Peptides against a protein of PDB entry 2XVC. Designs and how they scored, part 13

Target 1, 50 residues: chain A of PDB entry 2XVC
Amino acid sequence: ITERELLDYIVNNGGFLDIEHFSKVYGVEKQEVVKLLEALKNKGLIAVES

## One batch from the design tools (peptide; aimed at target 1 F16 V48)

Design b2_p20_4_s1 (made by RFdiffusion4, then SolubleMPNN; from b2_p20_4, 6 letters changed)
Fold by OpenDDE base, seed 2:
Structure b2_p20_4_s1 (fold): chain B 50 residues (1-50), chain A 20 residues (1-20)
Amino acid sequence: as target 1 above (50 residues)
Amino acid sequence: KNKLKIKLTEKGKKYLEEER
């Protein structure tokens, strides 16, 4: 999965992301999802609110 | 629950537009 694909998912999901659920559904390792989120955050593209 | 709430920044919005 790419950063863009994850970003698209987040937007289309109303900004909500359940890492456990996402990992199960899309077959992406949880640590990879976290890595992508950190990248998006560090690039200033997203803010994690809760 | 382990649900995160994530918001797009203005930079993020512009990024999506540019890559569309």
Scores: peptide ipSAE 0.668, ipTM 0.875, DockQ to the pose 0.828
OpenDDE base, seeds 1, 3, 4, 5: peptide ipSAE 0.667, 0.667, 0.668, 0.668; ipTM 0.874, 0.875, 0.877, 0.875

Design b2_p20_4_s2 (made by RFdiffusion4, then SolubleMPNN; from b2_p20_4, 8 letters changed)
Fold by OpenDDE base, seed 3:
Structure b2_p20_4_s2 (fold): chain B 50 residues (1-50), chain A 20 residues (1-20)
Amino acid sequence: as target 1 above (50 residues)
Amino acid sequence: KDKLKIKLTEKGKEYLKKAE
């Protein structure tokens, strides 16, 4: 999964992301999801609120 | 906690408007 794909998912999911759920559904390791989130955050594209 | 609430920033919104 790419950063863009994850970002698209987040937006389409109303900003909610359940990492455990996402990992199971899309077959992406939780660590990879976190890595992508960190990248998006560091680029200033997202803010993790809760 | 695995369930997060994520905000798309204005920069993020601008980013999405452009082709990657």
Scores: peptide ipSAE 0.659, ipTM 0.873, DockQ to the pose 0.819
OpenDDE base, seeds 1, 2, 4, 5: peptide ipSAE 0.658, 0.659, 0.658, 0.659; ipTM 0.870, 0.872, 0.871, 0.872

Design b2_p20_4_s3 (made by RFdiffusion4, then SolubleMPNN; from b2_p20_4, 7 letters changed)
Fold by OpenDDE base, seed 4:
Structure b2_p20_4_s3 (fold): chain B 50 residues (1-50), chain A 20 residues (1-20)
Amino acid sequence: as target 1 above (50 residues)
Amino acid sequence: KNKLKIKLTEKGKKYLEEAR
């Protein structure tokens, strides 16, 4: 999965992301999801609220 | 935490608009 695809998913899901659920459904390792989130955050595209 | 609440920044919003 790409950063853009993850971003689209987050937006379409109302900003909510269950890492465990996402990992299981989309076959992406949890650490990979976290790395993508870190990239999005570092690019200033997202902020994690909780 | 496994469940996160994520907000788009203004930059993020513009990024999506430009790409769409």
Scores: peptide ipSAE 0.674, ipTM 0.881, DockQ to the pose 0.918
OpenDDE base, seeds 1, 2, 3, 5: peptide ipSAE 0.673, 0.673, 0.673, 0.673; ipTM 0.879, 0.880, 0.880, 0.879

Design b2_p20_4_s4 (made by RFdiffusion4, then SolubleMPNN; from b2_p20_4, 7 letters changed)
Fold by OpenDDE base, seed 2:
Structure b2_p20_4_s4 (fold): chain B 50 residues (1-50), chain A 20 residues (1-20)
Amino acid sequence: as target 1 above (50 residues)
Amino acid sequence: KDKLKIKLTEKGKEYLKKEK
C-alpha cells in the first residue's frame, strides 16, 4: 500500500482509521500502516486528532 | 488503541488535488 492509497482511504472513511481493522481487511501489517501514517503526518498532510 | 481520528490538512487537500 502507498501513502496515497492510505490517504484516500482515510478521506473516504471520514477521517477514521482503525489500524487493526484496516490491517485485517486489507492485509497490511500494522507496523506498515503506522509507518505510512507517520510519513503522512511528518509531511504535513494529516493531523492525528485522537 | 488502534482507532484514530485523522484530519486532512490544507496541504493534504492540495496534495490530493495535484495528484488526482
Scores: peptide ipSAE 0.654, ipTM 0.872, DockQ to the pose 0.916
OpenDDE base, seeds 1, 3, 4, 5: peptide ipSAE 0.653, 0.654, 0.654, 0.653; ipTM 0.872, 0.872, 0.872, 0.872

Design b2_p20_5 (made by RFdiffusion4)
Pose (drawn by RFdiffusion4):
Structure b2_p20_5 (pose): chain A 50 residues (1-50), chain P 20 residues (1-20)
Amino acid sequence: as target 1 above (50 residues)
Amino acid sequence: STKLYIKVNEEKKEEFYEEE
């Protein structure tokens, strides 16, 4: 998936992401989800919590 | 942590979308 798709998903999910659940449902490797989240964080598009 | 709560920067999001 693209960074835009993950960001859209996060916004539509009320700013929440369960990496385990997401990987299971959407078939994206956990490390790929993490890689996409880092890119979003480094572009200043998201503030990560917890 | 596998459960994350995230805030979105709407200004930067709009700019990023326009670039695409």

Design b2_p20_5_s1 (made by RFdiffusion4, then SolubleMPNN; from b2_p20_5, 9 letters changed)
Fold by OpenDDE base, seed 2:
Structure b2_p20_5_s1 (fold): chain B 50 residues (1-50), chain A 20 residues (1-20)
Amino acid sequence: as target 1 above (50 residues)
Amino acid sequence: SNRLRIKVDEEKYKEYLEEL
């Protein structure tokens, strides 16, 4: 999965992301999801709460 | 659950899409 694909998912999911759920559904390692989130955060595209 | 709340910068999102 690419940063864009994850970002699009987040946007279209109302800004909510369940890493465990996403990992299971899309077959992406949880660590990879976190890595992509960090990249998006560093680019200023997202802010992660909770 | 393990649900995160993520805020997206809409302006940067649009700019990001344009660059791709």
Scores: peptide ipSAE 0.634, ipTM 0.867, DockQ to the pose 0.769
OpenDDE base, seeds 1, 3, 4, 5: peptide ipSAE 0.634, 0.633, 0.633, 0.632; ipTM 0.867, 0.866, 0.866, 0.866

Design b2_p20_5_s2 (made by RFdiffusion4, then SolubleMPNN; from b2_p20_5, 8 letters changed)
Fold by OpenDDE base, seed 2:
Structure b2_p20_5_s2 (fold): chain B 50 residues (1-50), chain A 20 residues (1-20)
Amino acid sequence: as target 1 above (50 residues)
Amino acid sequence: SNKLRIKVDEEKRKEYYAEL
C-alpha cells in the first residue's frame, strides 16, 4: 500500500483508522501502516488527534 | 479500542494528490 492509498482510505473512512482492523482486512503489517502514517504526518498531510 | 482519529489537511492533500 502507498501513502496515497492509505490517505484515501482515511478520508473515505471519515478520518478514523483502526490499525489492527486495517491490518487484518487489507493484509498490511501493522508496522508498515505506522510507517506510512509517520510519512504522512511528516509531510503535514495528517495529524493524529487521538 | 485501537481506533485513531486522524485530521487530514485537505489543502495539502489536494496539492500532493490531485486525484483524490
Scores: peptide ipSAE 0.694, ipTM 0.883, DockQ to the pose 0.623
OpenDDE base, seeds 1, 3, 4, 5: peptide ipSAE 0.693, 0.691, 0.693, 0.693; ipTM 0.882, 0.882, 0.883, 0.883; seed 3 fails the geometry check

Design b2_p20_5_s3 (made by RFdiffusion4, then SolubleMPNN; from b2_p20_5, 8 letters changed)
Fold by OpenDDE base, seed 3:
Structure b2_p20_5_s3 (fold): chain B 50 residues (1-50), chain A 20 residues (1-20)
Amino acid sequence: as target 1 above (50 residues)
Amino acid sequence: SNKLKIKVNEEKYKEYLESL
């Protein structure tokens, strides 16, 4: 999965992301999801609220 | 669980989309 795909998912999911659920559904390792989130955060595209 | 609430920067997102 790409940063764009993850970002679009987040947007379309109302900003909510269940990493464990996402990992299982999309077959992406949890650490990879976190890596992508960090990239998006570093670009100023997202902020993790809780 | 691993549920997170993500805030998307709409302006940055728009800019990002246009850059692709």
Scores: peptide ipSAE 0.638, ipTM 0.869, DockQ to the pose 0.806
OpenDDE base, seeds 1, 2, 4, 5: peptide ipSAE 0.635, 0.636, 0.637, 0.636; ipTM 0.868, 0.868, 0.869, 0.869

Design b2_p20_5_s4 (made by RFdiffusion4, then SolubleMPNN; from b2_p20_5, 8 letters changed)
Fold by OpenDDE base, seed 1:
Structure b2_p20_5_s4 (fold): chain B 50 residues (1-50), chain A 20 residues (1-20)
Amino acid sequence: as target 1 above (50 residues)
Amino acid sequence: SNKLKIKVNEEKYKEYLAEL
């Protein structure tokens, strides 16, 4: 999965992301999801609120 | 919890979409 794909998913999912769920459904390691989130955050594209 | 609430920077998102 790419940063773009994850970002689009977040946008289309109302800003919600269940890492465990996403990992199970899309076959992406939790660590990879976190890595992508960090990248998006560092680019100023997202902010994790809770 | 593994469930997160994420705020997307709409301006940057639009710029991002345009650049890709």
Scores: peptide ipSAE 0.639, ipTM 0.864, DockQ to the pose 0.835
OpenDDE base, seeds 2, 3, 4, 5: peptide ipSAE 0.638, 0.638, 0.638, 0.638; ipTM 0.863, 0.864, 0.864, 0.864

Design b2_p20_6 (made by RFdiffusion4)
Pose (drawn by RFdiffusion4):
Structure b2_p20_6 (pose): chain A 50 residues (1-50), chain P 20 residues (1-20)
Amino acid sequence: as target 1 above (50 residues)
Amino acid sequence: EITPEEMLENPKLHIKVLVD
């Protein structure tokens, strides 16, 4: 998936992401989700919590 | 700052979007 798709998903999910659940449902490797989150964080597009 | 490894270890993330 693209960074845009993950960001859209996060916004539509009320600003929440369970990496384990997301990986299971959408078939994206956990490390790939983490890689996409890091790119979003480094672009200043998201503030990560917890 | 939350690192990639910490994101992997703590999979339940709350996220604030900083863009429109």

Design b2_p20_6_s1 (made by RFdiffusion4, then SolubleMPNN; from b2_p20_6, 6 letters changed)
Fold by OpenDDE base, seed 2:
Structure b2_p20_6_s1 (fold): chain B 50 residues (1-50), chain A 20 residues (1-20)
Amino acid sequence: as target 1 above (50 residues)
Amino acid sequence: MISAEEMLANPKLKIKVLVE
């Protein structure tokens, strides 16, 4: 999955992301999801809350 | 800011999309 694809998913999901769920459903390593989130955050495209 | 470790420990995130 690309940064843009993850961003699109987040938008389509109302801003909610469950890394555990996403990883299981899409077969993407949790560490990869986090890496993509960090990239998006560093680019100023998202802000992460928990 | 939330660390990578924190994201993994608490994986249910609310993301504010700043630019689409």
Scores: peptide ipSAE 0.739, ipTM 0.917, DockQ to the pose 0.902
OpenDDE base, seeds 1, 3, 4, 5: peptide ipSAE 0.739, 0.737, 0.738, 0.738; ipTM 0.917, 0.916, 0.916, 0.916

Design b2_p20_6_s2 (made by RFdiffusion4, then SolubleMPNN; from b2_p20_6 with E1M T3S H14K D20E)
Fold by OpenDDE base, seed 2:
Structure b2_p20_6_s2 (fold): chain B 50 residues (1-50), chain A 20 residues (1-20)
Amino acid sequence: as target 1 above (50 residues)
Amino acid sequence: MISPEEMLENPKLKIKVLVE
């Protein structure tokens, strides 16, 4: 999965992301999802809340 | 901000998208 694909998913999901759920559904390692989020955050494209 | 470790421990996130 690319950064843009993850970003599009987040938008389409109303801004919500469950890393555990996403990992299971899309077959992406949880650490890979986190890496992509860190990249998006570092680029100023997203802000993460919990 | 949320650290990578926090994301793994508390995986349900609310994300604000700052671009189109």
Scores: peptide ipSAE 0.751, ipTM 0.920, DockQ to the pose 0.933
OpenDDE base, seeds 1, 3, 4, 5: peptide ipSAE 0.750, 0.749, 0.750, 0.750; ipTM 0.922, 0.921, 0.921, 0.921

Design b2_p20_6_s3 (made by RFdiffusion4, then SolubleMPNN; from b2_p20_6 with E1M P4A E9K H14R D20E)
Fold by OpenDDE base, seed 5:
Structure b2_p20_6_s3 (fold): chain B 50 residues (1-50), chain A 20 residues (1-20)
Amino acid sequence: as target 1 above (50 residues)
Amino acid sequence: MITAEEMLKNPKLRIKVLVE
């Protein structure tokens, strides 16, 4: 999955992301999801909260 | 800032999209 694809998913999901759920559904490793989020965050495209 | 470890520990995140 690309950064843009993850970003689009987040947008379409109302800004909510469950890493555990996403990993199970889309077959992406949890740490890969986190890596992509960190990339998006470092580029100033997202801010992450819990 | 939420760390990578925190994201894995608490995986339900609310994300503010700043640029589309």
Scores: peptide ipSAE 0.749, ipTM 0.919, DockQ to the pose 0.913
OpenDDE base, seeds 1, 2, 3, 4: peptide ipSAE 0.749, 0.748, 0.748, 0.748; ipTM 0.919, 0.919, 0.918, 0.917

Design b2_p20_6_s4 (made by RFdiffusion4, then SolubleMPNN; from b2_p20_6, 6 letters changed)
Fold by OpenDDE base, seed 2:
Structure b2_p20_6_s4 (fold): chain B 50 residues (1-50), chain A 20 residues (1-20)
Amino acid sequence: as target 1 above (50 residues)
Amino acid sequence: SISAEEMLANPKLKIKVLVE
């Protein structure tokens, strides 16, 4: 999955992301999801809350 | 900001998209 694809998913999901759910459904390692989120955050494209 | 470790410990995130 690309950064843009993850960003689009987040937008289409109303800004919510469950890393556990996403990993299971899309077959992406949790570490990879976190890596992509960190990249998006570092680029100033997203802000993350929990 | 939230750390990688916290994202894994608390995986339900609310994300604000700043630039699309």
Scores: peptide ipSAE 0.764, ipTM 0.927, DockQ to the pose 0.915
OpenDDE base, seeds 1, 3, 4, 5: peptide ipSAE 0.764, 0.764, 0.763, 0.763; ipTM 0.927, 0.927, 0.927, 0.927

Design b2_p20_7 (made by RFdiffusion4)
Pose (drawn by RFdiffusion4):
Structure b2_p20_7 (pose): chain A 50 residues (1-50), chain P 20 residues (1-20)
Amino acid sequence: as target 1 above (50 residues)
Amino acid sequence: SLIEKALEEKRPLHIKVLKM
């Protein structure tokens, strides 16, 4: 998936992401989800919590 | 990192969107 898709998902999910659940449902490797989140964070597009 | 810690702990993240 693209960074845009993950960001859209996060917004639509009320700013919440369960990496384990997301990986299971959407078939994206956990490390790929992490890689996409780091890119979003580094572009200043998201503030990560918890 | 918070992201890696959440992955290792099998717990979710809360995220604030700053920009679209």

Design b2_p20_8 (made by RFdiffusion4)
Pose (drawn by RFdiffusion4):
Structure b2_p20_8 (pose): chain A 50 residues (1-50), chain P 20 residues (1-20)
Amino acid sequence: as target 1 above (50 residues)
Amino acid sequence: STKLHIKVTEKGKEYLKETS
């Protein structure tokens, strides 16, 4: 998936992401989800919590 | 942590607006 798709998903999910659940449902490797989150964070597009 | 709460920054909101 693209960074845009993950960001859209996060916004539509009320700003929440369960990496384990997401990986299971959408078939994206956990490390790929983490890689996409890091790119979003480094571009200043998301503030990560918890 | 595998359960994250995430805020979209003002920059993120603007990026979403421009790419829609």

Design b2_p20_8_s1 (made by RFdiffusion4, then SolubleMPNN; from b2_p20_8 with T2N H5K E14K K17E S20K)
Fold by OpenDDE base, seed 2:
Structure b2_p20_8_s1 (fold): chain B 50 residues (1-50), chain A 20 residues (1-20)
Amino acid sequence: as target 1 above (50 residues)
Amino acid sequence: SNKLKIKVTEKGKKYLEETK
């Protein structure tokens, strides 16, 4: 999955992301999801609220 | 759990539009 695809998912999911759920559904390792999130955050595209 | 609430910034929203 790309950063763009993850970002699009987040938008379409109302800003919510369950890492475990996402990992299982999309077959992406949890550590990879975290890596993508950190990239998005560092680029100023997202902010983790809770 | 692993559930997060994420704010997509205006920059992020613009990025999605520009990369369609």
Scores: peptide ipSAE 0.727, ipTM 0.915, DockQ to the pose 0.833
OpenDDE base, seeds 1, 3, 4, 5: peptide ipSAE 0.727, 0.725, 0.726, 0.727; ipTM 0.915, 0.914, 0.915, 0.915

Design b2_p20_8_s2 (made by RFdiffusion4, then SolubleMPNN; from b2_p20_8 with T2D H5K E14K K17E S20K)
Fold by OpenDDE base, seed 2:
Structure b2_p20_8_s2 (fold): chain B 50 residues (1-50), chain A 20 residues (1-20)
Amino acid sequence: as target 1 above (50 residues)
Amino acid sequence: SDKLKIKVTEKGKKYLEETK
């Protein structure tokens, strides 16, 4: 999955992301999801609220 | 759990539009 695809998912999911759920459904390792989130955050594209 | 609430910034929203 790309950063763009993850960002699009987040938008379409109302800003919610369950890393465990996402990992299981999309077959992406949890550590990879975290890596992508950190990239998005560092680029100023997202902010993690909770 | 692993559930997060994420704010997509205006920059993020613009990015999605520009990368369509």
Scores: peptide ipSAE 0.732, ipTM 0.919, DockQ to the pose 0.831
OpenDDE base, seeds 1, 3, 4, 5: peptide ipSAE 0.732, 0.730, 0.731, 0.732; ipTM 0.919, 0.918, 0.918, 0.919

Design b2_p20_8_s3 (made by RFdiffusion4, then SolubleMPNN; from b2_p20_8 with T2D H5K E14K K17E S20A)
Fold by OpenDDE base, seed 2:
Structure b2_p20_8_s3 (fold): chain B 50 residues (1-50), chain A 20 residues (1-20)
Amino acid sequence: as target 1 above (50 residues)
Amino acid sequence: SDKLKIKVTEKGKKYLEETA
């Protein structure tokens, strides 16, 4: 999965992301999801609220 | 759990538009 695809998912999911659930559904390692989130955050594209 | 609430910034929204 790409950063864009993850960002698009987040938008379409109302901003909610369950890393465990996402990992299971999309077959992406949890570490990879976290890596992508950190990239998105560092680029100023997202802010983690909780 | 691993559930997060994420705010997509205006920059993020614009990014999606530009990369569509």
Scores: peptide ipSAE 0.734, ipTM 0.919, DockQ to the pose 0.833
OpenDDE base, seeds 1, 3, 4, 5: peptide ipSAE 0.733, 0.733, 0.733, 0.732; ipTM 0.919, 0.918, 0.918, 0.919

Design b2_p20_8_s4 (made by RFdiffusion4, then SolubleMPNN; from b2_p20_8 with T2N H5K E18K S20K)
Fold by OpenDDE base, seed 2:
Structure b2_p20_8_s4 (fold): chain B 50 residues (1-50), chain A 20 residues (1-20)
Amino acid sequence: as target 1 above (50 residues)
Amino acid sequence: SNKLKIKVTEKGKEYLKKTK
């Protein structure tokens, strides 16, 4: 999955992301999801609120 | 749980528009 795809998912999911759920559904390792989130965050594209 | 609430910034929204 790309950063673009993950960002799009987040938007379409109302800003919510369950890492475990996402990992299982999309077949992406949890550590990869976290890596992508950190990239998005570092680029100023997202902010983790809770 | 592992559930996060994420805010997409204006920059993020702009990014999505540009990369469509």
Scores: peptide ipSAE 0.711, ipTM 0.903, DockQ to the pose 0.818
OpenDDE base, seeds 1, 3, 4, 5: peptide ipSAE 0.709, 0.709, 0.709, 0.708; ipTM 0.903, 0.902, 0.902, 0.902

## One batch from the design tools (peptide; aimed at target 1 I19 I46 E49 S50)

Design b2_p21_1 (made by RFdiffusion4)
Pose (drawn by RFdiffusion4):
Structure b2_p21_1 (pose): chain A 50 residues (1-50), chain P 21 residues (1-21)
Amino acid sequence: as target 1 above (50 residues)
Amino acid sequence: EYDIQEAFENGNTEFHIKVLV
């Protein structure tokens, strides 16, 4: 998936992401989800919590 | 700075995220 798709998903999910659940449902490797989150964080597009 | 990789390796799979756009 693209960074845009993950960001859209996060916004539509009320600003929440369960990596384990996401990986299971959408078939994206956990490390790929982490890689996409890092890019979003580094672009200043998201503030990560918890 | 928040380290996502470290948080994930420490067993954290649930993240609350503020969108800044």

Design b2_p21_1_s1 (made by RFdiffusion4, then SolubleMPNN; from b2_p21_1, 9 letters changed)
Fold by OpenDDE base, seed 4:
Structure b2_p21_1_s1 (fold): chain B 50 residues (1-50), chain A 21 residues (1-21)
Amino acid sequence: as target 1 above (50 residues)
Amino acid sequence: MFDIRKAYEEGITKFKIKVLV
C-alpha cells in the first residue's frame, strides 16, 4: 500500500483507523501500517490521537 | 508529539487521525 492510498482510506473512513482491522482486511503487515503512519506524521501530513 | 509506535507497542490499535493534506 502507498502513503496516498492509506491517506485516502483514512479520509473515507471518517478519520479513524484500526491497525488490527486494516491489516486483516487488506493483508498489510501491522508493522508496515505503523511505519506508514509514522512517515505520514513526520511529513506533517497527519495528526494522530488515541 | 504523539508517539504512534510507542502507543502501538503498548497495545493501542485504534487511532483518530486528522489528514492535513
Scores: peptide ipSAE 0.780, ipTM 0.933, DockQ to the pose 0.938
OpenDDE base, seeds 1, 2, 3, 5: peptide ipSAE 0.780, 0.780, 0.779, 0.778; ipTM 0.933, 0.933, 0.933, 0.932

Design b2_p21_1_s2 (made by RFdiffusion4, then SolubleMPNN; from b2_p21_1, 10 letters changed)
Fold by OpenDDE base, seed 4:
Structure b2_p21_1_s2 (fold): chain B 50 residues (1-50), chain A 21 residues (1-21)
Amino acid sequence: as target 1 above (50 residues)
Amino acid sequence: MFDIRAAYEAGITKFKIKVLT
């Protein structure tokens, strides 16, 4: 999965992301999802809360 | 700034995310 694809998913999902759910549905390793999110944050493309 | 990796390692899997593009 690309960073852009993950961004599009987040927008289309109303701004919510469940790493566990996403990993199961799309077959992406959970640690890879975290890595992508950290990259997006560090690039200033997302802001995250929980 | 929110530490995503640390939150995940602490057991958080659900996040609210604002896309800034």
Scores: peptide ipSAE 0.782, ipTM 0.934, DockQ to the pose 0.932
OpenDDE base, seeds 1, 2, 3, 5: peptide ipSAE 0.781, 0.781, 0.781, 0.781; ipTM 0.933, 0.933, 0.933, 0.933

Design b2_p21_1_s3 (made by RFdiffusion4, then SolubleMPNN; from b2_p21_1, 9 letters changed)
Fold by OpenDDE base, seed 2:
Structure b2_p21_1_s3 (fold): chain B 50 residues (1-50), chain A 21 residues (1-21)
Amino acid sequence: as target 1 above (50 residues)
Amino acid sequence: SFDIAAAYEAGVTKFKIKVLV
């Protein structure tokens, strides 16, 4: 999955992301999702809360 | 800022994300 694809998913999902759910549905390793989120945050493209 | 990796390692899987693009 690309950073753009992950961004699009987040927007389409109302800004919510469950790493566990996403990993199961899209077959992406959970650690890869975390890596992508960190990259997006470091680029200033997202802000994250929990 | 929020430490995503630390939260994940602590067992958090659900996040609310603001897209700034």
Scores: peptide ipSAE 0.784, ipTM 0.934, DockQ to the pose 0.930
OpenDDE base, seeds 1, 3, 4, 5: peptide ipSAE 0.784, 0.782, 0.784, 0.784; ipTM 0.934, 0.933, 0.934, 0.934

Design b2_p21_1_s4 (made by RFdiffusion4, then SolubleMPNN; from b2_p21_1, 11 letters changed)
Fold by OpenDDE base, seed 3:
Structure b2_p21_1_s4 (fold): chain B 50 residues (1-50), chain A 21 residues (1-21)
Amino acid sequence: as target 1 above (50 residues)
Amino acid sequence: SFDIEKAYKEGITKFKIKVLT
């Protein structure tokens, strides 16, 4: 999955992301999702809360 | 800023995200 695809997913999902759910549904490793989120944050493209 | 990796390692999987593009 690309960074742009992940961004689009987040927007389309109302700004929420469950790594466990996403991994199961889309077949992406959980650690890869975390890596992508960190990259997006470090680029200033997202802000994250939990 | 929020430490995603640390939160994940502590067992948090659900996040609220603001897209800034």
Scores: peptide ipSAE 0.777, ipTM 0.931, DockQ to the pose 0.933
OpenDDE base, seeds 1, 2, 4, 5: peptide ipSAE 0.776, 0.777, 0.776, 0.776; ipTM 0.931, 0.931, 0.930, 0.930

Design b2_p21_2 (made by RFdiffusion4)
Pose (drawn by RFdiffusion4):
Structure b2_p21_2 (pose): chain A 50 residues (1-50), chain P 21 residues (1-21)
Amino acid sequence: as target 1 above (50 residues)
Amino acid sequence: DPMKLHIKVTEKGKEYLEEEN
Protein backbone atom coordinates (compact mmCIF):
# COMPACT_ATOMS: atom_id res chain seq x y z
CA ILE A 1 0.00 0.00 0.00
CA THR A 2 1.00 3.64 -0.45
CA GLU A 3 1.68 6.16 2.31
CA ARG A 4 -1.44 8.02 1.16
CA GLU A 5 -3.54 4.97 1.56
CA LEU A 6 -2.26 4.34 5.09
CA LEU A 7 -2.82 8.00 6.03
CA ASP A 8 -6.36 7.89 4.60
CA TYR A 9 -6.97 4.71 6.55
CA ILE A 10 -5.67 6.27 9.79
CA VAL A 11 -7.88 9.36 9.38
CA ASN A 12 -10.93 7.26 8.53
CA ASN A 13 -10.16 5.00 11.51
CA GLY A 14 -10.35 7.95 13.90
CA GLY A 15 -6.56 8.36 14.17
CA PHE A 16 -5.99 4.78 15.35
CA LEU A 17 -3.90 1.93 14.06
CA ASP A 18 -3.48 -1.55 15.44
CA ILE A 19 -0.52 -2.84 13.49
CA GLU A 20 -1.24 -6.44 14.35
CA HIS A 21 -4.91 -6.17 13.30
CA PHE A 22 -4.04 -4.09 10.19
CA SER A 23 -1.40 -6.56 9.02
CA LYS A 24 -3.85 -9.42 9.50
CA VAL A 25 -6.82 -7.79 7.69
CA TYR A 26 -5.02 -5.99 4.84
CA GLY A 27 -2.17 -8.44 4.33
CA VAL A 28 0.62 -5.86 4.64
CA GLU A 29 3.77 -7.08 6.50
CA LYS A 30 4.14 -5.52 9.94
CA GLN A 31 7.57 -4.13 9.06
CA GLU A 32 6.09 -2.57 5.89
CA VAL A 33 3.41 -0.86 8.00
CA VAL A 34 6.13 0.41 10.34
CA LYS A 35 8.19 1.62 7.33
CA LEU A 36 5.18 3.55 5.99
CA LEU A 37 4.44 5.05 9.41
CA GLU A 38 8.10 6.27 9.72
CA ALA A 39 7.91 7.95 6.33
CA LEU A 40 4.67 9.68 7.34
CA LYS A 41 6.21 10.69 10.69
CA ASN A 42 9.39 11.99 9.04
CA LYS A 43 7.42 14.04 6.56
CA GLY A 44 5.62 15.62 9.60
CA LEU A 45 2.27 14.32 8.43
CA ILE A 46 1.42 12.36 11.58
CA ALA A 47 2.15 12.63 15.32
CA VAL A 48 2.47 9.11 16.75
CA GLU A 49 1.28 8.28 20.28
CA SER A 50 1.28 5.29 22.69
CA ASP P 1 1.82 0.24 23.08
CA PRO P 2 3.97 0.25 19.82
CA MET P 3 1.47 -2.05 18.15
CA LYS P 4 -1.71 -0.09 19.06
CA LEU P 5 -1.08 3.46 18.10
CA HIS P 6 -3.10 6.61 18.53
CA ILE P 7 -2.13 9.02 15.80
CA LYS P 8 -2.85 12.72 15.22
CA VAL P 9 -2.83 14.17 11.72
CA THR P 10 -0.77 17.35 11.83
CA GLU P 11 -1.73 20.58 10.07
CA LYS P 12 0.84 19.72 7.40
CA GLY P 13 -0.85 16.28 7.07
CA LYS P 14 -4.32 17.93 6.60
CA GLU P 15 -2.90 20.24 3.94
CA TYR P 16 -1.22 17.35 2.18
CA LEU P 17 -4.52 15.43 2.09
CA GLU P 18 -6.44 18.39 0.79
CA GLU P 19 -3.84 19.08 -2.01
CA GLU P 20 -3.82 15.44 -3.06
CA ASN P 21 -7.68 15.40 -3.34

Design b2_p21_2_s1 (made by RFdiffusion4, then SolubleMPNN; from b2_p21_2 with M3N H6K E15K E20A N21K)
Fold by OpenDDE base, seed 4:
Structure b2_p21_2_s1 (fold): chain B 50 residues (1-50), chain A 21 residues (1-21)
Amino acid sequence: as target 1 above (50 residues)
Amino acid sequence: DPNKLKIKVTEKGKKYLEEAK
């Protein structure tokens, strides 16, 4: 999955992301999801609220 | 639950998505 695809998923899911659930459903390692999130955050594309 | 996150997509992020389509 790409940063763009993850960002699109987040938008379509109302901003909610369950990393464990996402990992299971999409077959992406949890650490990979976290790395993508960190990239999105560092680029100013997202902010983690909770 | 550290796995459950609520994420705000910034205006920059929204513009990025539109540009990437």
Scores: peptide ipSAE 0.716, ipTM 0.905, DockQ to the pose 0.856
OpenDDE base, seeds 1, 2, 3, 5: peptide ipSAE 0.714, 0.714, 0.715, 0.715; ipTM 0.904, 0.904, 0.904, 0.905

Design b2_p21_2_s2 (made by RFdiffusion4, then SolubleMPNN; from b2_p21_2, 6 letters changed)
Fold by OpenDDE base, seed 2:
Structure b2_p21_2_s2 (fold): chain B 50 residues (1-50), chain A 21 residues (1-21)
Amino acid sequence: as target 1 above (50 residues)
Amino acid sequence: DPNKLKIKVTEEGKRYLEEAR
């Protein structure tokens, strides 16, 4: 999965992301999801609210 | 649950996504 694809998912999911659920459903390692989130955050494209 | 996150997509993020589509 790419940063763009993850960002699109987040938007389409109302900003909610369950990393455990996402990992299971989409077959992406949790650490990879976290890596992508860190990249998105560092680029100013997202902010983690809770 | 530490796995459950609420994420704000910034306006820049939205523009980025639009540009990528």
Scores: peptide ipSAE 0.724, ipTM 0.909, DockQ to the pose 0.819
OpenDDE base, seeds 1, 3, 4, 5: peptide ipSAE 0.724, 0.724, 0.724, 0.724; ipTM 0.909, 0.909, 0.909, 0.909

Design b2_p21_2_s3 (made by RFdiffusion4, then SolubleMPNN; from b2_p21_2, 8 letters changed)
Fold by OpenDDE base, seed 4:
Structure b2_p21_2_s3 (fold): chain B 50 residues (1-50), chain A 21 residues (1-21)
Amino acid sequence: as target 1 above (50 residues)
Amino acid sequence: DENKLKIKITEKGKEYLKKAE
């Protein structure tokens, strides 16, 4: 999965992301999801609220 | 839930999405 695809998912899911659920459904390692999130955050494209 | 996050799309993020479409 790409950063853009993850970003699209977040938008389409109302801003919510369950990392464990996403990992299971899309077959992406949890650490990979976190890596992508951190990249998006570092680029200033997202902020984690809770 | 430590796995569930609420993500805010910044204005920069919104602009990014718009330009990429």
Scores: peptide ipSAE 0.674, ipTM 0.877, DockQ to the pose 0.845
OpenDDE base, seeds 1, 2, 3, 5: peptide ipSAE 0.673, 0.673, 0.674, 0.674; ipTM 0.876, 0.876, 0.876, 0.876

